Peptides against a protein of PDB entry 3T6J. Designs and how they scored, part 38

Target 1, 375 residues: chain A of PDB entry 3T6J
Amino acid sequence: PIVESYIGFIESYRDPFGSRGEFEGFVAVVNKAMSAKFERLVASAEQLLKELPWPPTFEKDKFLTPDFTSLDVLTFAGSGIPAGINIPNYDDLRQTEGFKNVSLGNVLAVAYATQREKLTFLEEDDKDLYILWKGPSFDVQVGLHELLGHGSGKLFVQDEKGAFNFDQETVINPETGEQIQSWYRSGETWDSKFSTIASSYEECRAESVGLYLCLHPQVLEIFGFEGADAEDVIYVNWLNMVRAGLLALEFYTPEAFNWRQAHMQARFVILRVLLEAGEGLVTITPTTGSDGRPDARVRLDRSKIRSVGKPALERFLRRLQVLKSTGDVAGGRALYEGYATVTDAPPECFLTLRDTVLLRKESRKLIVQPNTRLE
Target 2, 372 residues: chain A of PDB entry 3T6J as posed
Amino acid sequence: PIVESYIGFIESYRDPFGSRGEFEGFVAVVNKAMSAKFERLVASAEQLLKELPWPPTFEKDKFLTPDFTSLDVLTFAGSGIPAGINIPNYDDLRQTEGFKNVSLGNVLAVAYREKLTFLEEDDKDLYILWKGPSFDVQVGLHALLGHGSGKLFVQDEKGAFNFDQETVINPETGEQIQSWYRSGETWDSKFSTIASSYEECRAESVGLYLCLHPQVLEIFGFEGADAEDVIYVNWLNMVRAGLLALEFYTPEAFNWRQAHMQARFVILRVLLEAGEGLVTITPTTGSDGRPDARVRLDRSKIRSVGKPALERFLRRLQVLKSTGDVAGGRALYEGYATVTDAPPECFLTLRDTVLLRKESRKLIVQPNTRLE

## One batch from the design tools (peptide; aimed at target 1 I85 H145 R267)

Design b2_p16_7 (made by RFdiffusion4)
Pose (drawn by RFdiffusion4):
Structure b2_p16_7 (pose): chain A 372 residues (1-112, 116-375), chain P 16 residues (1-16)
Amino acid sequence: as target 2 above (372 residues)
Amino acid sequence: PPYYPSTAGTYDFTPS
């Protein structure tokens, strides 16, 4: 469509329980030139789903070209203006017929060296160079194969299923599936507090995982003296964001105030656990004399250590999502999402520095439409 | 069939 639109109570992020949605609406025009660069990603999108750490039976049944666009926003009502979105928010539809992927083009043109805190003098160079371009990659993957992948196991009214039970097996356990989504049950209705952050973490993780693939970079025009940097800046940005996320964590209530930032911190912790000097947090001192920190990500160890930690992580997340296992999901997540002062990081002590170097986001003014 | 909502997939900017 020339004009793309949507509205309703949709994103469930701001419900303390995680079910009730917050009302919004948007009207934006579809840009053509930048869209083809996405429709390409859609064309070859079919194969990639099978590169995911879980078998094809643990994935959605068919596939689709649901849609991927680049929209210049006219009116976005509500609290915020996301960079990209995958909707509608009803999973059943995501699997049965389809969904849509939206990359808002003109919001980006808005959001783009001393404020590059927690990096090094190198780094921020590659950051300034490859952040913008890599943003499209991460978004494309986050939206398309982030939430585009995965399958829900649901018990239909009768004792039957939406799948064949005897032929499905859990790679972690080896048994046959003992858990699932029953009638009326949904992602939010079960995982609740964690559902948003958990699902987002999965999407971002698949983002890095497939951001390691030569083909996707060929789609975005990155290879050779190019294919490096973008991937690096992407991962580095992910680990740095994992650091900045401390600001949005409330230690007193032992509660996270956001899904994305919490998810990013979780991915950071998983990478830190992979160890092997791949990632480091140093309690440095800024030129202003106050406290500070430097995030150190060894790029040569990306494929040898970090990737395994990823596909094992995604495998677990997805496995627990399909069977709808809350116990394992939480125990696996709230454990990773835990914030403490234990070394050699002391996140409780780091959080202060994160707050000192903290940033306040900008404001996006919007145009109106007068009727003549 | 009735459909119940789930979490929408959105992407937010990272801080500078």

Design b2_p16_7_s1 (made by RFdiffusion4, then SolubleMPNN; from b2_p16_7, 8 letters changed)
Fold by OpenDDE base, seed 4:
Structure b2_p16_7_s1 (fold): chain B 375 residues (1-375), chain A 16 residues (1-16)
Amino acid sequence: as target 1 above (375 residues)
Amino acid sequence: KKLYPSTMGVYWFDPD
């Protein structure tokens, strides 16, 4: 078997300032069969990157073909086991040296296991569809998130010698219509500059890329979905995201006004964006469960994903990227923290919904490390 | 070959 591993100070999610990495490591075996679909995605990556809602000037100057491999994890030492990985984390290295993507296949397999009777916050009419397509849609989302999410975008940089990695005279900010007015100076990084919001912001960008690009027929085709199946995968992917945004409230601490999990914060932000889009795209309805206690239902109008959801996400995603590229911390923080704010304001009453989420919370799954042998 | 130890991961929390 082909064995892959990494070890070191890698992820900074546990650092409030996003700067210090947690020591972690894994040993995994390559799943050749499952890697094939990701290889096809890589083969289309250069073209798919052009579908992202920012000018080429805000994308990497040179496309660097990444590796994308499905891995079965044998041992993972860390605070959590991801479904996917994109390395390195440094944007400057990603855009100049390249990157690698991995999907943790056996982790995904665990995530796919769900029981209908335990599935919370969905309409009954959606439950069977959700169960059927959660796995496939998750594969799509993870692949896009890693490869075209984390693997996309450019940071505007002025190096120590004063040289720019972009043409100051010709590059236009698509949000303002003006020339670029801010950038990263020598020694400044994404994490150092955006600090407390950096990790969650980047996860939000990557998740948004996944939702946005999963609407593209070529993407679904790569994953082997066509016709009604493709539409169902899209629907369930978006539905899963908005549901995740509600579930995310578990990881918000009202007393400290902070989030305890960057990915869940990101998903809540996306939920807020899609709620803001209005027009009945997303509806969260407080209900009463069969036990007489508070419950809730999330509804996503399938017919409005492209007409309402996509444009809203497009605008939001472009803004995320532009603010990231230009190092506009003030603008980025204002945007992101605005959507990440949790209040009890109507109509959503998110703090009240949080109580419902906590009430309906199930125990977190325990992932046991596997064993393997040669036979 | 230069090693790049830093990574970004997708963590999904689904209690179901």
Scores: peptide ipSAE 0.041, ipTM 0.623, DockQ to the pose 0.428
OpenDDE base, seeds 1, 2, 3, 5: peptide ipSAE 0.025, 0.032, 0.279, 0.035; ipTM 0.665, 0.559, 0.817, 0.561; seeds 1, 3, 5 fail the geometry check

Design b2_p16_7_s2 (made by RFdiffusion4, then SolubleMPNN; from b2_p16_7, 10 letters changed)
Fold by OpenDDE base, seed 1:
Structure b2_p16_7_s2 (fold): chain B 375 residues (1-375), chain A 16 residues (1-16)
Amino acid sequence: as target 1 above (375 residues)
Amino acid sequence: KKLYPSPTGVFWFDPD
């Protein structure tokens, strides 16, 4: 077997300012079959990057082929076990030296172990489809999230000598139609500028890239899905995201007006974006469970994913990227915090829904270190 | 950067 490992101060999710890394490490074995799919995705990455909704001037000047491997984790020392990893976390290094991606496949497998009768907040007619395609759709999402989410976009920088990495005279901001008016100065980083929203904002961008690009037939083909299967994978991926946006309310603390988990905050933001799109794309309906207590159902209209969902997500994702590239913290914070705000305003009544989510929450799962042997 | 699975996955904190 091929063994991979890493160790060090890597992730800063537990730092409110996104600056201090937490020490972690893992040992894992390569899953060759799934790695082959990710390698095909890597082979298409340069072309797929062009499908993202921003001008080439907002993408890296030179494509650097990243490494992508699916891993079955044997041991993970850290505060939490991720499904996917993209490193390094330094934007300058990502743009100049490249990056590595891994999918922790067996972590995803554990996450899929939900019994139908315990699956919350879905319509009955969606449950079987959701159970069937949750795994495959998540593989697609993880691949896109890491490779083309975290692995995309350019930061506009003025170096210590005053030189720009973009042409100030010709590069146009697609949102304003004007020349670029802000950028990162020497020593400024994504985390240093966007601070408290940096992690969640970036995860939101990456998740949005996943949803957006999973609509591309080439992506689904790479993962082995065609025809009706491909459409089902797309549907379940989007359905999972909007459901996750509802579930995210568990990680919001109303009294402190803050979020405790960056990825779940990101998923809530995406839910808000898709709800704002309207036209019956997403519907959250409060219900009463068989026990007489509050419940809810999330419905996604499959037929409106491309016609309503994609354009809404495109606009939002472009705004995220443009604000990130230009280092526009004020604009970025206004946009992101606007969608991350949780109130009890109708029709959604998110604070009320939060009570429902908490009432229906599942018991925390415990992942135990596995044993392995040669056969 | 990491991707953490939905609430059915393992997170570093107790949400309570």
Scores: peptide ipSAE 0.298, ipTM 0.818, DockQ to the pose 0.084
OpenDDE base, seeds 2, 3, 4, 5: peptide ipSAE 0.295, 0.290, 0.292, 0.267; ipTM 0.822, 0.818, 0.824, 0.809; seeds 3, 5 fail the geometry check

Design b2_p16_7_s3 (made by RFdiffusion4, then SolubleMPNN; from b2_p16_7, 10 letters changed)
Fold by OpenDDE base, seed 1:
Structure b2_p16_7_s3 (fold): chain B 375 residues (1-375), chain A 16 residues (1-16)
Amino acid sequence: as target 1 above (375 residues)
Amino acid sequence: KKLYPGPTGTFWFDPE
């Protein structure tokens, strides 16, 4: 078997300012079958990057082929075990040297172990599809999230000598129609500028890329899905995201007006974007459970994913990228925090829904170190 | 950067 590992100060999710890395490490074995799918995704990455909703001037000048593997984790030392990893976290290195992507396949397998009778917040007619396709859809999402989410976009930079990595006279901001008016100065980074929202904002961008590009037939084909299966995978991926947006409320602290988990905050933001799109795309309905206590149902209209959801997500995702590229912290914060705000305003009444989410909270799953042998 | 599946399938520390 092929063994991979890493160790060091890698992720800064536990730093409120996104600056200090937490020491972590893992040892894992390569899953050859799933790695083959991710390699096919890598082979299409340069073309798929062009499908993202920003002009080439906001993408890397030179494509660098990344490495992508699926791993079965044996040991993971850290505060949290992820489903996917994209490293390094230094944007300059990502743009000049490339990056590594991994999917922790057996972590995803654990996530799939939810029993039907315990599956919350879904309509009964969606539960079987959700259970069937959650795994496959997650594989797609992880691949897109890491490779084309975190692996996409350009930061506009002025170096120490005053030189720009973009043509100030010709590059146009697609949102404003004007020339670029802001950029990163020498020594400024994504984390240093966007600070408290940097991690969640970037995760939101990456998750949005996943949802957006999973609609592309080539992506589904790479993962072995065609026809009705492909449509079901798309549906479940989007359904999972909007459900996750509701579940995210668990990680919001109303008293402090803050979020405690960057990814869940990101998913809530996406839910808000898709709710704002309207037209019956997403519906959250408070209900009463069989126990007589509050419950809720999330419904996603499959027929409106492309017609309503995709355009809404396109506009939002483009705004995220443009604000990121230009280092527009004020604009980025206004946009992101606006969608990340949790109130009890109708019709959603998110604070009330939060109570429901907490009431229906599932027990945390414990991942135990596996035993592996060679036969 | 990482991707965490969510509360139903992933272990992570919930920072205070």
Scores: peptide ipSAE 0.332, ipTM 0.838, DockQ to the pose 0.080
OpenDDE base, seeds 2, 3, 4, 5: peptide ipSAE 0.322, 0.297, 0.318, 0.307; ipTM 0.833, 0.820, 0.836, 0.827; seeds 2, 3, 5 fail the geometry check

Design b2_p16_7_s4 (made by RFdiffusion4, then SolubleMPNN; from b2_p16_7, 9 letters changed)
Fold by OpenDDE base, seed 1:
Structure b2_p16_7_s4 (fold): chain B 375 residues (1-375), chain A 16 residues (1-16)
Amino acid sequence: as target 1 above (375 residues)
Amino acid sequence: KKLYPSTTGVFWFDPD
């Protein structure tokens, strides 16, 4: 077997300012079959990057082929076990030296071990489809999230000598139609500028890239899905995201007006974006469970994903990228915190829904280190 | 950067 590992101060999610890394490490075995799919995705990455909703001037000047491997984790030391990893976390290094991606495949397998009768917040007619395609759809999402989410976009920089990595006279901001008016100065980083929202904002961008690009037939083909199967994978991926946005409320603390999990905050933001799109794309309906206590159902209209969902997500994703590239913290914070705000305003009544989510939350799963042997 | 599944229950701050 091929063994991979890493160790060090890598992720800063536990730092409110996104600056201090937490020490972690893992040992894993390569899953060759799934790695082959990710390699095909890598082979298409340069072309797929062009499908993202920003001008080439907002993408890296030179494509650097990243490494992508699916791993079965044997041991993971850290505060939590991810499903996917993209490193390094330094934007300058990502743009000049490249990056690596891994999918922790067996973590996903554990996450999918939910029984149908315990699956919350879905319509009955969606449950079987959701169970069937949750795994495959998440593989797609992880691949896109890491490779083309975290692996996309350019930061506009003025170096210590005053030189720009973009043409100030010709590059146009697609949101304003004007020349670029802000950028990163020497020594400024994504985390240093966007601080408290940096991690969640970036995860939101990456998740949005996943949803947006999973609509591309080439992506589904790479993962082995065609025809009706491809459409089902797309549907379940989007359904999973909007459901996750509801589940995210568990990780919001109303008294402190803060979020305790960056990815779940990101998913809530995406839910808000898709709800704002309207036209019956997403519906959250409070219900009463069989036990007489509050419940809820999330419905996604499959027929409106491309017509309503994609355009809404496109606009939002472009705004995220433009604000990130230009280092516009004020604009970025205004946009992101606006969607991340949790109130009890109708029609959603998110604070009330939060009570429902908490009431229906599943017991925390204990992930146990596996054993392995040669046969 | 990492991706955590929605069902993982991983959080950055102590919920207690």
Scores: peptide ipSAE 0.307, ipTM 0.819, DockQ to the pose 0.070
OpenDDE base, seeds 2, 3, 4, 5: peptide ipSAE 0.267, 0.284, 0.034, 0.029; ipTM 0.799, 0.803, 0.574, 0.548; seeds 3, 4 fail the geometry check

Design b2_p16_8 (made by RFdiffusion4)
Pose (drawn by RFdiffusion4):
Structure b2_p16_8 (pose): chain A 372 residues (1-112, 116-375), chain P 16 residues (1-16)
Amino acid sequence: as target 2 above (372 residues)
Amino acid sequence: SETSVFDETDTEPVRF
């Protein structure tokens, strides 16, 4: 459509329980030139789902070209203006017929060297160069194969299923599936507090995982003297964001105030656990004399260590999502999402520095439409 | 009159 639109109570992020949605609406026009660079990603999108750490039976049944667009926003009502979105928010529809992927083009043109804190003098160079371009990649993957992948196991009214039970097996356990989503049950209705952050974490993680693929970069025009940097800046940005996320954590209530930032911190912790000097957090000192930190990500160890930690992580997340296992999902997540002062990081002590170097986000003013 | 919203590109860039 020339004009793209949508509205309702949709994104569930701001419900302390995680079910009730917050009202919003948007009207934006579809840009053509930048969209083809996405419809390409859609065309080859079919294969990639099978590259995911879980078998094809643990994935959605068919596939689709649901849609991927680039929208110049006219009116976005509500609290915020996301860079990209995958909707409608009803999973059943995501598997049965389809969904849509939205990359807002003109919001980007808004959001783009001393404020590059927690990096090094190198780094921020590659950051300034490859952040913008890599942003499209991460978004595309986050939206398309982030939530585009995965399958829900639901018990329909009768004792039957939406799938064949005897032929499905859990790779982690080896048994046959003993858990699932029953009638009326949904992602939010079960995982609740964690559902948003957990699902987002999965999407970002698939983001990096497939951001390691040559083909996607060929779609975005990255290879050779190019294919490096963008991937690096992407991962580096992920680990840095994992650091900045401490600001949005409330230690007194032992509670996270956001899904994305928490998820990013979780991915950071998983990478730190992979160890092998791949990632480091140094309690440095800024030129101003106050406290500070430097995030160190060894790029040569990206494929040899980090990737395994990823596909094992995604495999677990997805496995527990399909069977709808809350116990394992939480125990696997809230454990990773835990914030403490234990070394050799001391996140409780690092959070202060994160708050000192903290940033307050900008405001986006919007135009109106007068009727003549 | 024109309205404004918070920029979420860094905190909540992609939703579902």

Design b2_p16_8_s1 (made by RFdiffusion4, then SolubleMPNN; from b2_p16_8, 9 letters changed)
Fold by OpenDDE base, seed 4:
Structure b2_p16_8_s1 (fold): chain B 375 residues (1-375), chain A 16 residues (1-16)
Amino acid sequence: as target 1 above (375 residues)
Amino acid sequence: MDTEVEDFTETRPVVR
């Protein structure tokens, strides 16, 4: 078998300042059969990048064809096992040297196991559909998240010699209509500038890319979905995200005003964005469970995903990218922390919902690493 | 950067 591995100080999720990497590593075997979908996605990546809601000047100057492989993980040493990975994490290297994507296929396979009776916060009418399409939709999301999320966008940089990697005279900030007024100086990185919000912010951008691009027929076709199936995959992907945003509240610590998980914070932010869009797109309703205790239901109006959700996400995603590209920490922090704020203000009453989420919390899952042998 | 499965958030691997 083809064996892949990586090891080192890679992910900085456990650093409050997003700078210091946790030492981790994995050993995995290439799943050739499952890599095919991702290879097709790679083949379309250059075109799909153009569908993202920012000017080409905010995208990488040169498209570097990345590798995208589905892996069956044999061993993973770290604080957690991801479903997908995009490396390296340095944006400058991504845009100048390229990057690699992996989907941890057997991890995803484990995640597909959902018991209907344990599925929380969904309407009964959505549960069967959710169970059916959660796995496939998540494959789509992970692929987009890694390849076109983390793999997209450009940082504006002035090097140590004073040279810019963009034309100061012609590049226009799409949000302001003005020339670029901020950038990364020599020695500055995404993590060093955005620090406490860097990891979660980037995950939010990547997740948003996934939601945004999963609406594209070509993407769904690549993954083998057409017609009603494609629409169901879209619906479940978005539904999963808004549900995740609610579940995310588990990882917020009110007393410390902090988030303990970057991805969950990101998903909460997206939920807030979609709630802000209004027009009945997303509704979270407190209820009473059959046990007489607090419960909640998340509703997503599938008919409003394109009309209400997409435009809202488009604007938000563009802002994320523009602020990232220009190194506008003040603007980026204001935007992101605004959506990441958790209060008990009506109508959502998120702190109260958090209590409900905690009440309905499932037991922590364990992943048992597999064995393999030569035959 | 990575993507964590919702159901596996803060999960711990067990090595056999």
Scores: peptide ipSAE 0.047, ipTM 0.681, DockQ to the pose 0.088
OpenDDE base, seeds 1, 2, 3, 5: peptide ipSAE 0.025, 0.026, 0.022, 0.023; ipTM 0.641, 0.629, 0.633, 0.645; seed 5 fails the geometry check

Design b2_p16_8_s2 (made by RFdiffusion4, then SolubleMPNN; from b2_p16_8, 8 letters changed)
Fold by OpenDDE base, seed 1:
Structure b2_p16_8_s2 (fold): chain B 375 residues (1-375), chain A 16 residues (1-16)
Amino acid sequence: as target 1 above (375 residues)
Amino acid sequence: MDTSVVDYTETRPVVR
């Protein structure tokens, strides 16, 4: 078997300012079959990057072919095990040297091992489809999230010598129609400028890229889905995201007005964006469970994903990228924190829904290291 | 220039 490993100070999710990395390491075995799919995705990456909703001037100047591998984790030392990884966590290095992507395939399998009878907040008609396609759809999402999410976008920079990495006279901000008015100065980084929202903001951007690009037929073909299967994968991917946005409320602390998990906050933000789109795209309905206690159902109208969902996500995703590229912290914070705000305002009444989410919370899963033997 | 943390995790509460 092909073995991969890494070790070091890598992820900074535990740092309030998103700067200091946690020491972690893993040993894993390459899944050749799934890796082949990701290699096909890599081969299409340059073209797919052009499908993202920002001008080429906001994308990397040069395409750098990354590595992408699916891994089955044997051991992982750290505070948590991710489903996917994109390294390094330095934008300058990503832009000039490239990056590596990995999908931790067996982690995904564990994460979604939920019994049908315990599957919360979905309509009965969606449960079987959800169970069938959750795994495959998440493979698509992780691939897009890592490769084309974290791997996309340009930061506008003025170096220590005063030189810009963009043409100040010709590059136009697509949101304002004006020339670029802000950028990163020497010594400034994404994390240093956006600090407390940097991690969650970036995860939200990456998740949004996944949802947006999974609508592209070429992406589904790469993963082996066509026709009705492709449409089901798209539907389940979007359904999973809006459900995750509801589940995210578990990780919000009302008393402190803060979030305790960056990815879940990101998913809640996406839910809010899609709810704001209206037109019956997403509906959350409080219900009463069979036990007589509060419950809820999330509904996604499949027929409105492209007509209503995609345009809403396009606008939002473009704004995320433009604000990131220009280093506009004030604008970025206003946008992101606005969608990340949790209140009890109608019609959603999210604080009330949070109580329902907590009531229906599943038991915490224990991740156990597998044994390995020769057969 | 540093970038944000870039992994995909379903559930991992941040302990501060």
Scores: peptide ipSAE 0.027, ipTM 0.601, DockQ to the pose 0.095
OpenDDE base, seeds 2, 3, 4, 5: peptide ipSAE 0.026, 0.026, 0.030, 0.026; ipTM 0.590, 0.638, 0.610, 0.600; seeds 2, 3, 4, 5 fail the geometry check

Design b2_p16_8_s3 (made by RFdiffusion4, then SolubleMPNN; from b2_p16_8, 8 letters changed)
Fold by OpenDDE base, seed 4:
Structure b2_p16_8_s3 (fold): chain B 375 residues (1-375), chain A 16 residues (1-16)
Amino acid sequence: as target 1 above (375 residues)
Amino acid sequence: APTSVVDYTETRPVVR
């Protein structure tokens, strides 16, 4: 078997400031069959990057073909096992040296293990479809999230010598229509500038890229979905995201006004964006469960994903990227924290919904080390 | 300082 591993102080999710790495290491085996699908995605990555809602000037100057591999984890030393990885974590290195993507296939398999009777917050009519397509839609989302999410965008930088990596005279901020007015100075990084929101903000951007690009027919084709199946995968992917946004409330601590999980915070933000779009795209309805206790239902109008959802996500995603590229911490924080704020204001009453989410919370899964054998 | 750019499942441990 082909074995991959990495080790070191890599991820900073345990640092409130997003800067200090946690010691992590894993050993995994390459899944060749699954890797082939991601290779097809890589082959289309350069073209798909052009579909993202920002000018080429806000994208990497030169596309560097990354590796993308599906891995089955044998052992993982760390606080949590990811579903996907994009490394290195330094944006400057991603821009100049390239990057590698991995999907932890057997981790995803664990995540897919959902029993219908335990599936919360969905309409009965959606449950079977959700169960059927959750796995495939997650594969699409993770692939896009890593490769075209984390693997996209440019940071505007002025180096120690005063040179810019962009043309100050010609590059225009698409949000303001003006020349670029802010950038990263020498020694400044994404994490150092955006600090407490950096990790979640970036995850939100990556998740948004996934939702946005999964609407592209070429993406679904790459993953082997056509016709009605492709549409169902899209629907379930978006449905899963809005559901995840509700589930995210579990990881919010009201008394401390903080989030305890960056990805879930990101998913809540996306939910807020799509709710703000209005027009009946997303509806969260408090209900009473069969047990007489509080429950809730999330509904996504399939017919409005492209007409309402996509434009809303496009605008939001562009803003995320522009603020990231320009190092506009004030603007970025205002935008992101605004959507990440959890109140009990109507009509959503998110704090009340949080109580419902906690009441309906599923038991945490225990991940155990798998075995391998010769056959 | 690196940015954490890994996707975790919903089962990821809570960070306190």
Scores: peptide ipSAE 0.029, ipTM 0.661, DockQ to the pose 0.103
OpenDDE base, seeds 1, 2, 3, 5: peptide ipSAE 0.031, 0.026, 0.034, 0.030; ipTM 0.670, 0.632, 0.674, 0.649; seeds 1, 3, 5 fail the geometry check

